# Peptides against a protein of PDB entry 3C2G, part 14

Target 1, 209 residues: chain A of PDB entry 3C2G
Amino acid sequence: IRTFDLLGLLLHDSDAIDGFVRSDGVGAITTVVQYPNNDLIRAGCKLLLQVSDAKALAKTPLENILPFLLRLIEIHPDDEVIYSGTGFLSNVVAHKQHVKDIAIRSNAIFLLHTIISKYPRLDELTDAPKRNRVCEIICNCLRTLNNFLMMWIPTPNGETKTAGPNEKQQVCKFIEIDILKKLMSCLSCEGMDTPGLLELRSTILRSFI

## One batch from the design tools (peptide; aimed at target 1 L49 N91 K100)

Design b1_p12_7 (made by RFdiffusion4)
Pose (drawn by RFdiffusion4):
Structure b1_p12_7 (pose): chain A 208 residues (1-190, 192-209), chain P 12 residues (1-12)
Amino acid sequence: IRTFDLLGLLLHDSDAIDGFVRSDGVGAITTVVQYPNNDLIRAGCKLLLQVSDAKALAKTPLENILPFLLRLIEIHPDDEVIYSGTGFLSNVVAHKQHVKDIAIRSNAIFLLHTIISKYPRLDELTDAPKRNRVCEIICNCLRTLNNFLMMWIPTPNGETKTAGPNEKQQVCKFIEIDILKKLMSCLSCEMDTPGLLELRSTILRSFI
Amino acid sequence: PREPTHLEEPLP
């Protein structure tokens, strides 16, 4: 845990996190967090979140790491882990087609739907720290969704990709009535929460 | 520790 904390302090900028990724740091973190201990898991995922915007992640073999992390997000009961995992997912798929492909094959879009659906409306959360966390979580999920949807929107540049049935059923779940009600309620609930502005802006983008 | 930059692809 202290090693994770120290690496977190050392990796101050882009060059440092890219150096860490080129040294197989992401693979190392994911291997270590297989140990069943929540403090250790929380610490490893916090560091993964920190290095998630690394451009070197375009070169790292993610065929095994990414499905493992999706499974972790699916079953781990604590919000800090979900926060870190979905934050990492939103950055790791960004600008990387082959990584989006890995995520789709592992049902990443279906998982985003499940993560958003499990939480009550933001007006039903009393403690401010927790409400802000659920807010940032939903925001992470929708950001990940938006990084996927770009593939299938007609671009005059000429890269009109066709969605397979697997991608179609996952994306179409986001027009089911239950999630639309929840998403529209985040847009209008009446809530002093620092993450609310970014969340509402991201929701509008998801509908667009 | 740093905070990562949030990455999102631009709209067509």

Design b1_p12_7_s1 (made by RFdiffusion4, then SolubleMPNN; from b1_p12_7, 5 letters changed)
Fold by OpenDDE base, seed 1:
Order: sequence, then structure tokens, then C-alpha cells
Structure b1_p12_7_s1 (fold): chain B 209 residues (1-209), chain A 12 residues (1-12)
Amino acid sequence: as target 1 above (209 residues)
Amino acid sequence: MRKPKVLLEPLP
């Protein structure tokens, strides 16, 4: 716990973050969060989120790390762990085809749907901090999905990966009325990037046309 | 604490 808080204070610039990631810092965190201690898991996943925009992640082997994190955010009951883990996932897959391929093979698309589905409607949450945290989790899941969908959009250069039939079927679940209602409820949360959420909604809907 | 950048891929 105290070590991760100290690291989070020291990792205040991009060069220090890149240095930590190049030194297998993500592997070290992943080893520590394997211990059945919720405070340690929470602190470790928060540190993962803090380093999630590191350029060095493009050169980091994630074949063992990413499937472990996906299993953690599938089973862990703490919304702070889910927030940090989905935030890390959304950033780590961005602009990294190899990392997207690992995540998709590890059933990430279905997991994102499962995470969104397990939360109640935001209008049923009377506690504003909890409501905002649930909204941020949903936004992290949808942002991760957006970063996956970009692989299957035709580029002007004619290089298109086609989504497989399983991936298409899993993506089709995100147009379910209950998911669309949850996304719409997030647009009413204070401090949310409403333009970014509308763009994300448009991208999801365009992937089915 | 530094907030990480949100990495969102633009439409091509």
C-alpha cells in the first residue's frame, strides 16, 4: 500500500512513468496484486491507471499481464478496482494493435458488456460519488470498445481487418436498449466529457451500419 | 498526482 502511494507521488512526469514501465513496473504491480489483499489490489490497480498512458507500454510484453487484469476486473467486487482496471485497459489498447489482439483473444469485448450490464441504472443511485464512479466505469468500457472498433473501420488506404463472426456478435450486444440507456444516463453526470460520449455513441452505432 | 491522458483513437 504505502509503496504504491509513494510510487504514485514520484511518477508525476511522463519520463519517470516511462522509466518505471521500461523497468518492468507493470509486471511488478501485477505480481503484487496476486495477493488476496483488497487494499493492495486497489492501490496496485490505481498505480496501473496512473502509468496507463506511458509510451513504453507499446514495447512491454503484455501476454501474461493483460489476461490476468481482465480476470481481476471480471471477479473483483470493488468499483475502485473496476474503475482503475478498465481505465488502464482503455489506455493500454489505444494505438497498439498487438495489445488489442491480446485483449480480444482474452474475451475483452464480452467482459466489457458484462461489466456494464452488472451495474444498476444511474437514476437508481442516490449517492452522487457512487453514481459518478459507475458512470466513469461505463465510459471506460465504452472507450475501450471504441478503440477496438477503430480496427474494423475502412481506412482510405484499403487496409481493413474484418471482425470475425464472434467479435461481430459480441459488439452487437452494445446496441441493446439497456446499454444505450446507461450511456444516455452518463451524459447527465457532472464533470463528464459529454461531446466525447456522444462521439463514442455515434462510433458504436456506425459500426452496425 | 498527475492524471493520465485519456487515449481515444480518432475515426480514420
Scores: peptide ipSAE 0.479, ipTM 0.924, DockQ to the pose 0.684
OpenDDE base, seeds 2, 3, 4, 5: peptide ipSAE 0.429, 0.419, 0.361, 0.473; ipTM 0.909, 0.906, 0.888, 0.922

Design b1_p12_7_s2 (made by RFdiffusion4, then SolubleMPNN; from b1_p12_7, 4 letters changed)
Fold by OpenDDE base, seed 1:
Structure b1_p12_7_s2 (fold): chain B 209 residues (1-209), chain A 12 residues (1-12)
Amino acid sequence: as target 1 above (209 residues)
Amino acid sequence: MRKPKVLEEPLP
């Protein structure tokens, strides 16, 4: 705990973050969060989120790290762990085709749907901090999905990956009425990027209908 | 603490 808080204070600029990531800092965090200590897991996942925009992640081998993180956010009950883990996932797959391929092979699309599905309707959450945290988790999941969908949009240059039949079927689950209702409830949350959420929704609908 | 940037791919 105190070590991750100290690292989070030292990681105040992009060069320090890149230095930590180049020194296998992500591997070190993932080793530490294997211990069954919820405070340690929470602090470790928060530190992962803090370094998630590091350029050095494009050169980091994630073949063992990413499947482990996906399993952690599937099983862990703490919304702070889910928030940090889905935020890390969204950033780590962005602009990195190899990392997207690892995540998709590790059933990430289905996991994102499962995460959104396990939360109650936001209208049932009377606690505003908890409601906002659940909105942020849903947004992290949808942003991660959007980063995957961009691979399957035809580019003018003719390099189109085609989504497999399983990936198509898994993405079609995000147009379910209950998922759409949760997304609409997130549009009413204060401080949410409402235009960005509407764009994510439109991309999901256009990519698979 | 620095907030991480949100990384999104642009629409093609």
Scores: peptide ipSAE 0.495, ipTM 0.921, DockQ to the pose 0.652
OpenDDE base, seeds 2, 3, 4, 5: peptide ipSAE 0.031, 0.030, 0.034, 0.486; ipTM 0.648, 0.652, 0.652, 0.919; seed 3 fails the geometry check

Design b1_p12_7_s3 (made by RFdiffusion4, then SolubleMPNN; from b1_p12_7, 4 letters changed)
Fold by OpenDDE base, seed 5:
Structure b1_p12_7_s3 (fold): chain B 209 residues (1-209), chain A 12 residues (1-12)
Amino acid sequence: as target 1 above (209 residues)
Amino acid sequence: MRKPTVLLEPLP
């Protein structure tokens, strides 16, 4: 715990973060969060989130790390872990086709739907901090999905990968009425990336239906 | 702690 807090205090700039990631810092965190200590898991996932925008992640082998993190966010009951883990996932897959491929093979699309489905509607949450955190988790899941979907959208000048039948079916679940209601409820939350969520909704409706 | 950048891929 204190070590991760200290590391989070040293990782203030992009170069320090990139240096940490190049030094297998993500592998080190994931090794530590394998211990059944919720405070350690929370602190480790928070640190993963803090380094999740590192350019060095494009060169980091994630074949073992990413399936482990996906399993962690599938089973862990703590919203702070889910927030940090989905936040990390959203950033780590961004602009990295090989990382998307690992995540998708590890059933990440279905997992994102499962995470969103587990949370109550935001209108049922009376506690504002809890409501905001749940909204942020949903936004992280949807942003992760957006980053996946971009690989299947036709580019003006490129061969577009076609989504497999399973991936297409899993993407189509995000247009379910209960998911759409949760998405719409997130648009009323302060500090949410409303444009990105609306773009994602539009992308699903145009490209996958 | 630094707030990480949110990486959202734009529409191609």
Scores: peptide ipSAE 0.574, ipTM 0.946, DockQ to the pose 0.662
OpenDDE base, seeds 1, 2, 3, 4: peptide ipSAE 0.561, 0.564, 0.559, 0.563; ipTM 0.944, 0.944, 0.943, 0.943

Design b1_p12_7_s4 (made by RFdiffusion4, then SolubleMPNN; from b1_p12_7 with P1M E3K H6V)
Fold by OpenDDE base, seed 5:
Structure b1_p12_7_s4 (fold): chain B 209 residues (1-209), chain A 12 residues (1-12)
Amino acid sequence: as target 1 above (209 residues)
Amino acid sequence: MRKPTVLEEPLP
């Protein structure tokens, strides 16, 4: 716990973060968060989030790490773990086709839908910190989804990958009415990227229906 | 703690 907090306090710049990641720091965190200690898991996932924008993640083997993290955020009850884990996931898949492919093979699209589905509408949450955290989790899920969707959007310059039938079906679940109501409830939260959420919906409707 | 950059892929 204190070691991860200390590391998160020492990792202020991109080069130190990149050095940590090149030194298998993500693997080390992933090993530590396998222990059944919620405070350790919380601290470890928070540290993962802190290093999630590292350029070195493009060269990090994630074949074992990413499926483990996906399972953790599927089952863990702590919103702080889910927040950190979905935040890490969203950043780690960004601009990294091979990481997207690992995540998608590990059922990440369906998991993102499952995570959003587990939370109530934000208007049903009376606790403002909880509401804001749930809002951020939903945003992390949608940002992760958007990063996946970009691989299937036609580029002006060439051939796009086609989404498989399963992936297409899983993406289409994000336009279901209950999901949309949850997303709309997020628009009432301050500091939400409302444009990005509406663009995601529009992207699904244009490219996946 | 540093706030990580949010990595988003723009629409092509």
Scores: peptide ipSAE 0.586, ipTM 0.945, DockQ to the pose 0.684
OpenDDE base, seeds 1, 2, 3, 4: peptide ipSAE 0.581, 0.572, 0.569, 0.570; ipTM 0.944, 0.942, 0.942, 0.942

Design b1_p12_8 (made by RFdiffusion4)
Pose (drawn by RFdiffusion4):
Structure b1_p12_8 (pose): chain A 208 residues (1-190, 192-209), chain P 12 residues (1-12)
Amino acid sequence: IRTFDLLGLLLHDSDAIDGFVRSDGVGAITTVVQYPNNDLIRAGCKLLLQVSDAKALAKTPLENILPFLLRLIEIHPDDEVIYSGTGFLSNVVAHKQHVKDIAIRSNAIFLLHTIISKYPRLDELTDAPKRNRVCEIICNCLRTLNNFLMMWIPTPNGETKTAGPNEKQQVCKFIEIDILKKLMSCLSCEMDTPGLLELRSTILRSFI
Amino acid sequence: MEETTVEPPRAS
């Protein structure tokens, strides 16, 4: 845990996190967080979140790491882990087609739907720290969804990709009535929460 | 439109 904390302090900028990724740091973190201990898992995922915007992640073999992290997000009961994992997912799929492909094959879009649906409306959360966390989680999920949807929107540049039935059923779950009600309620609930502005902006983008 | 990448907070 202290090693994770120290690496978190050392990796101040882009060059440092890229150096860590080229040294197989992401693979090392994911291997270690297989140990069933929540403090250790929380610490490892916090560091993964920190290095998630690394451009070197375009070169790291993610065929095994990514499905493992999706499974972890799916079953781990604590919000800090969900926050870190979905934050990492949003950045790791950004600008990387082959990484989006890995995520789709592991049902990443279906998982985003499940993560958003499990939480009550933001107006039903009393404690401010927790409400802000659910807010940032939903925001992470929708940002990940938006990084996927770019593939299938006709671009005059000429890269009109066709969605397979697997991608189609996952994306279409986001027009089911239950999640639309929840998403529209985040847009209008009446809520002093620092993450609310970014969340509402991201929701509008998801509908667009 | 463009994709989004976020620089997570660095530890301090």

Design b1_p12_8_s1 (made by RFdiffusion4, then SolubleMPNN; from b1_p12_8, 6 letters changed)
Fold by OpenDDE base, seed 1:
Structure b1_p12_8_s1 (fold): chain B 209 residues (1-209), chain A 12 residues (1-12)
Amino acid sequence: as target 1 above (209 residues)
Amino acid sequence: PEEIVVKAPVAS
């Protein structure tokens, strides 16, 4: 716990973060969070989130790391772990086709839907910090989906990947009324990027037009 | 539409 906190305090700039990532820092964190200690897992996932926008991640082998993280956020009961893990996922797949491919092969799309589905409606949460955290998790999942969907949107040059039938079916689940309601409920949460959420909604809907 | 990257939080 203290080690991860210390690392978090040292990683205040992009160069330091990149240095940590280049030295296999992500691999080191994922090794530590395999121990059955929820405090370590929480701290480690938080540190992953803190380095999730590092440029050095584009050169980091994630073939073993990413499937492990996906399994972790699938089963772990702690919202803080889910928040950090989904936040890391959304950033790490952005602009990295190879990483997207690893995530999708590991059933990431279905997992995102599962995570959103397991949380209650935001209007049923009276505790504002809890409500906001759940909203952030939902947004992280939807942002990750957005980043996946971008690779299947036709470009003017006609160069686009085609989603497989399974991926298409899994994406279609996100137009369920319960999912859309949860997205809309996030618009009323404090500290949320409302324009960004509206754009995300539009992107999801356009994927079915 | 474009891909979204959120600024990573720094521990403070």
Scores: peptide ipSAE 0.496, ipTM 0.903, DockQ to the pose 0.698
OpenDDE base, seeds 2, 3, 4, 5: peptide ipSAE 0.413, 0.388, 0.426, 0.481; ipTM 0.872, 0.876, 0.872, 0.894

Design b1_p12_8_s2 (made by RFdiffusion4, then SolubleMPNN; from b1_p12_8, 8 letters changed)
Fold by OpenDDE base, seed 5:
Structure b1_p12_8_s2 (fold): chain B 209 residues (1-209), chain A 12 residues (1-12)
Amino acid sequence: as target 1 above (209 residues)
Amino acid sequence: SSEIVIKAPVAS
């Protein structure tokens, strides 16, 4: 626990973070969070989030790591773990087709919908910090979806990957009114990146037109 | 439209 905190404090430089990742730091964290200790899991996932934008992740084998993380955020009850895990997921799949493929194969799209659906409407949450954290989790999920959707947008050359029938069906679930309402409700949360959320909303809606 | 990467908040 203290080790993860120390690493989190030291890893503020992009080169240091990249060095950690190149040294299989993500694998090391993933190994540690497999132990049934919630403090370790929380600290480890937080550290994952902190290194989630490292360029070295493009060269990191994630075939075993990512499915494990997906299973973790599917079952873990702690919002902090879910926040960190979904944040990591959104960043790690960005601009990395092979990572997207691993995630999709591991049923990530369905999982994102499941996570969003798990939480109540934001207007039912009276605790502002809790409400904001839930909003951030929802946004992380939708951002991850956004990053997935980009792989099915035609390139300037007219070529595009085609989503499978299951993926298409799963994506369609995100236009449910309850999902859209949750996204819209996040716009009312204090301290949220409202412009970013509006952009995300636009992107998601455009993907269905 | 572009893919989105967010920066994790720095621990205080």
Scores: peptide ipSAE 0.405, ipTM 0.868, DockQ to the pose 0.633
OpenDDE base, seeds 1, 2, 3, 4: peptide ipSAE 0.404, 0.207, 0.223, 0.244; ipTM 0.870, 0.798, 0.808, 0.813

Design b1_p12_8_s3 (made by RFdiffusion4, then SolubleMPNN; from b1_p12_8, 7 letters changed)
Fold by OpenDDE base, seed 4:
Structure b1_p12_8_s3 (fold): chain B 209 residues (1-209), chain A 12 residues (1-12)
Amino acid sequence: as target 1 above (209 residues)
Amino acid sequence: LEEIVIKAPVAS
């Protein structure tokens, strides 16, 4: 636990983060979080989130790592793990088609819907920190979806990947009124980046039109 | 439309 905290404190420099990732740091964390220790899992996933925007991830083989992390956030009950894991997923798939493909093949789209669906309405949460964390998780899921949707947007050259029928069906689940209501409720959370959330909302809605 | 990357808040 303290080791991950120390690494997190040292990894303030982008080059240091890239160095860690190039040295198979993500693989090392993934190995550690396989132990049935919730404190280690929480700390490890937090560290994953902290390095999730590293450029070196584009060159990191994630074929074994990403499916494991998806299964972890599917089953783990701790919101902190879910927050870190969905945040990692959102960042790691960004601008990396091959990573998106791995995630999608591993049923990531459906998983994101499942995660959003399992949480109650934010108005039912009286504890502000809990409510905000749930909001952040929902936002992470929707941001991840946004990044997936971007791969199916036609380029000016008319070339685009076409979503398969299964992917289309899974994406369609996000237009459910309950999902949209949860997104809207996040806009009222204290300390949230409201302009950022509004932008995300607009992007998602545009992607469905 | 742009892909979104969020930097983890650096613990101040």
Scores: peptide ipSAE 0.358, ipTM 0.832, DockQ to the pose 0.598
OpenDDE base, seeds 1, 2, 3, 5: peptide ipSAE 0.282, 0.065, 0.052, 0.294; ipTM 0.822, 0.732, 0.723, 0.818

Design b1_p12_8_s4 (made by RFdiffusion4, then SolubleMPNN; from b1_p12_8, 5 letters changed)
Fold by OpenDDE base, seed 5:
Structure b1_p12_8_s4 (fold): chain B 209 residues (1-209), chain A 12 residues (1-12)
Amino acid sequence: as target 1 above (209 residues)
Amino acid sequence: MEEIVVKAPVAS
């Protein structure tokens, strides 16, 4: 835990973050969070989130790391872990086709839907911090989906990857009214990044309409 | 449509 705190202090410097990632820091964190200690898992996932936008991740082998993280956020009961993990996922797949491929073949699209679906309606959450955290998790999931969807949009030269039939089926689940309602409900959450949520809403809708 | 990266909050 103290090690993660120390690393957290270094995270104010992008070069330090990149240095950490280049030194297999993500692998090190992943090793630590494999132990059944919720404090370590929480701290480790938080640290993952903090380094999740590092440029060095483009050169980091994630073939073993990412499937493990996906399994973790599938089963872990702590919203803080889910928040951090989905946040990491959304950032790490961005602009990295090979990482997207790893995530998708590891059933990430289905998992994102599962995560969103497991949370109650936001109007049923009376605790504002809890409600906001759930909103953030939902947004992280939808942002991750957005980043996946980008790979299936035709490029200006007409080239595009095609989603497989399973991926298409899984993506189609995100137009369910329940999911859309949850996203819309996040717009009413106090302290949320409303502009960001609106952008996300627009992006998702454009992907399906 | 663009891919989205969210910056982690900087601790004050």
Scores: peptide ipSAE 0.399, ipTM 0.866, DockQ to the pose 0.621
OpenDDE base, seeds 1, 2, 3, 4: peptide ipSAE 0.399, 0.349, 0.323, 0.389; ipTM 0.871, 0.864, 0.847, 0.863

## One batch from the design tools (peptide; aimed at target 1 I17 Q50 D53 Y83)

Design b2_p13_1 (made by RFdiffusion4)
Pose (drawn by RFdiffusion4):
Structure b2_p13_1 (pose): chain A 208 residues (1-190, 192-209), chain P 13 residues (1-13)
Amino acid sequence: IRTFDLLGLLLHDSDAIDGFVRSDGVGAITTVVQYPNNDLIRAGCKLLLQVSDAKALAKTPLENILPFLLRLIEIHPDDEVIYSGTGFLSNVVAHKQHVKDIAIRSNAIFLLHTIISKYPRLDELTDAPKRNRVCEIICNCLRTLNNFLMMWIPTPNGETKTAGPNEKQQVCKFIEIDILKKLMSCLSCEMDTPGLLELRSTILRSFI
Amino acid sequence: AEARIAEALAAAA
């Protein structure tokens, strides 16, 4: 845990996190967090979140790491882990088609739907720290969804990709009535939460 | 570390 904390302090900028990724740091973190201990898991995921915007992640073999992290997000009961995992997912799929492909094959879009649906409306959360966390989590999920949807929107540049039935059923779950009600309620609930502005902006983008 | 995480989160925006 202290090693994770120290690496977190050392990796202050882009060159450092890229150096860490080229040294197989992401693979190392994911291997270590297989140990069933929550403090250790929370610390390893915090560091993964920190290095998630690395461009070197375009070169790291993610065929095994990514499905493992999706499974972790799916079953781990604590919000800090969900927060870190979905934050990492948002950045790691950004600008990387083959990484989006890995995520789709592992049902990443279906998982975003499940993560958003499990939480009550933001107005039903009393403690401010927790409400802000659910807010940032939903925000992370929708940002991940938005990084996927770009593939299938007609671009005059000429890269009109066709969605397979697998991608179609996952994306179409986002027009089911239950999640639309929840998403529209985040847009209008009446809430002093620092993450609310960015959430509402991201929701509008998702609908667009 | 917190500043680095903030940058990583801003990158996702």

Design b2_p13_1_s1 (made by RFdiffusion4, then SolubleMPNN; from b2_p13_1, 8 letters changed)
Fold by OpenDDE base, seed 2:
Order: structure tokens, then sequence, then C-alpha cells
Structure b2_p13_1_s1 (fold): chain B 209 residues (1-209), chain A 13 residues (1-13)
């Protein structure tokens, strides 16, 4: 715990973050969060989120890390773990086709749907901190979905990747009325990535209409 | 339906 808090304070600049990632810092965190301590798991997942946009991650193998993190999010009902883990996932899949492919093979699409589906509507949450955290989690899931959908949209050059039949079936669950209502509720939350949610809205319209 | 999706996505703007 105290070591991760100290590391989080030291990792305040991009060079320190990149240095930590180059030293297999992500692998070190994933080793430590295997211990059955909730505070340690929370602190480790938060540190993963803090380094999730590091340039050095482009050179870091994620084949073992992503399946582990997805399993951790699946088995831990903790909103702080889910927030940090979905935030990490959203950032590491951005602009990285190979990382998107690892996440999809690791059942990420289904997991993201499960996460969104388990939360109540934001209008049913009276506790503002809880409502904001739930909104952030849903936004992380939806931003990750946008990054997946963009792979299957035709480029101006006429090149497009085809989603497999399983991926198509899993993605079709995100056009359910409940999921769309949760997307719209997140657009009404202050301090959220409204541009990213509007991009997803446009991506859904282009993918399904 | 695609129309129901379009309406749902439009109703929150």
Amino acid sequence: as target 1 above (209 residues)
Amino acid sequence: SEEAIRRSLAAGL
C-alpha cells in the first residue's frame, strides 16, 4: 500500500512514468495485485491507470497483462478496481490494433456489457460520489467500445476490418435500449468526456444504421 | 430496429 502511494506521487511526469514502464513496472504491479488484499488491489489498479497512457506501453507486451486485468475486474465487485481497470483498458487500446485484438480475444466486449448492465440508471443514484464513479466506469466502457467499433468502419481508402460473428453478436448488445439510455445519461453528467461519448454516438450510428 | 436506435440516440440531445 504505502509503496504504491509513494510510486503514485513520484510518477507525476511523463519521463518518470515511461522509466517505470520500461523497467517492467506494469508486470511488477500485476504480480503484487495477485495478493488477496483489497487495499493493495485498489492501489495497484490505480497505479496501472496512472501509467496507462505512457508512450513506453507501445513496446510493452500486454498478452499476459490484459487477460489478467480483465479477470480481476470480472471477479472483483469493487467500483474503484473496476474504475481503474476499465480506465487502463480504455487507454491501452487507444491507437493500438494489436492491443484491441488481445482485449477482444480475452472477452472484453462481453465484460464491458456486463459491467454497464449491472449498474442502475444514474438518475436512481442519489449519492453524488457514487453516481459520478458509476458514470466514469460506464464512460470508460463506452470509450473502449468506440475504439473497437472504429476498427470495423470503412476508411476513406475503402479498407475495413471485418468483425467475426462472435464479435458482431457481442457488439449488438450495446444497441439495447438499456445501454443506449445509460449512454445518454452519461452525456448529461458534468465533468465527463462528452466529446468521446458524442464520438461513440456517431460511431454507433455509422455502424448500425 | 435501426429507427428505434436512431430515436433513442436523438432523444438525449
Scores: peptide ipSAE 0.025, ipTM 0.689, DockQ to the pose 0.025
OpenDDE base, seeds 1, 3, 4, 5: peptide ipSAE 0.021, 0.019, 0.020, 0.021; ipTM 0.651, 0.654, 0.654, 0.647

Design b2_p13_1_s2 (made by RFdiffusion4, then SolubleMPNN; from b2_p13_1, 7 letters changed)
Fold by OpenDDE base, seed 2:
Structure b2_p13_1_s2 (fold): chain B 209 residues (1-209), chain A 13 residues (1-13)
Amino acid sequence: as target 1 above (209 residues)
Amino acid sequence: SAAAIARSLAAGL
């Protein structure tokens, strides 16, 4: 635990973060979080989040890391693990087609739906810290979904990947009335990425028209 | 190596 906190305190700049990632730091963290210690898993996932935007991740093989992290998020009921893990996922899929493909093959779309489905509506949460954390988790899920949907929107340059039938079916779950009610409750939450939610709404509409 | 870093991390836990 103290070692991950110390590492998080040493990774203050992009060059230090990139140096850690180039040294297979992500693989090291994923090896350590295989131990059944909740505090270690929390600290490791938080450190993954801190390095999740590193430029060096473009050269890091994520084929074994992403399926493991997705499974970790699926089985852990811990909001801090889910927050850090969905934050990592949303950052690593950004601008990286290969990483999006690994995540989608690893059932990420359905997992994101499952995460959103398990949380209550934000208006039912009276505890402000808990409400804010659930808001951030849902935003991470939705930002990740937006990044997936953007792959299937026709661009003027004519090369658009088509969503397969399974991906289409998984995306259709986000238009379920209970999911839509949760998304609408997020728009009323203070400190939400309202622009990102509106972008997702636009992306959904463009994916179904 | 990731395994050496992981061992050093595990020894400092």
Scores: peptide ipSAE 0.035, ipTM 0.712, DockQ to the pose 0.033
OpenDDE base, seeds 1, 3, 4, 5: peptide ipSAE 0.035, 0.019, 0.017, 0.018; ipTM 0.701, 0.567, 0.553, 0.551

Design b2_p13_1_s3 (made by RFdiffusion4, then SolubleMPNN; from b2_p13_1, 10 letters changed)
Fold by OpenDDE base, seed 2:
Structure b2_p13_1_s3 (fold): chain B 209 residues (1-209), chain A 13 residues (1-13)
Amino acid sequence: as target 1 above (209 residues)
Amino acid sequence: MEEAIRRSREAGL
């Protein structure tokens, strides 16, 4: 615990973060969070989130790390772990086609739907800290989905990846009325990335036209 | 398309 907090304080700039990631720091954290200690898991996932935008992650093998993290956020009951893990996923797939492909093969699209589905509507949450954390989790899931959907949108040069039949079926679950209502409830939360959620709305509409 | 637009409207999108 204190070691991860100290590492988090030392990793305050992009060069330090990239240096840590190049030294297999992500693999080291994921090894430590395999211990059944919730405080250790929480601190480790928070540190993963902090390094999740590192440029060095484009050169890091994630084939073992990403499936493990997806399994952790599937089963772990702590919203702080889910927040950090979904935040890491959202950032690590950004601009990295190979990481998107690993995540999709690891059933990430279905997992994102499962995570969003397990939370109540934000208007049913009376506790403001809990409501805000749930909103952030849903937004991390939706931002990750946007990053996946963007692969299947025609580029100006006419190059398009086609979603497989399973991916299409999994994506179709995000146009369920319950999921769309949760998206709309996130747009009403203070301090949220409203531009990113509006981009996702546009991406969803374009993907189903 | 039409079903996605319908569901979007029903959700307030």
Scores: peptide ipSAE 0.024, ipTM 0.557, DockQ to the pose 0.024
OpenDDE base, seeds 1, 3, 4, 5: peptide ipSAE 0.023, 0.021, 0.023, 0.023; ipTM 0.556, 0.542, 0.552, 0.560

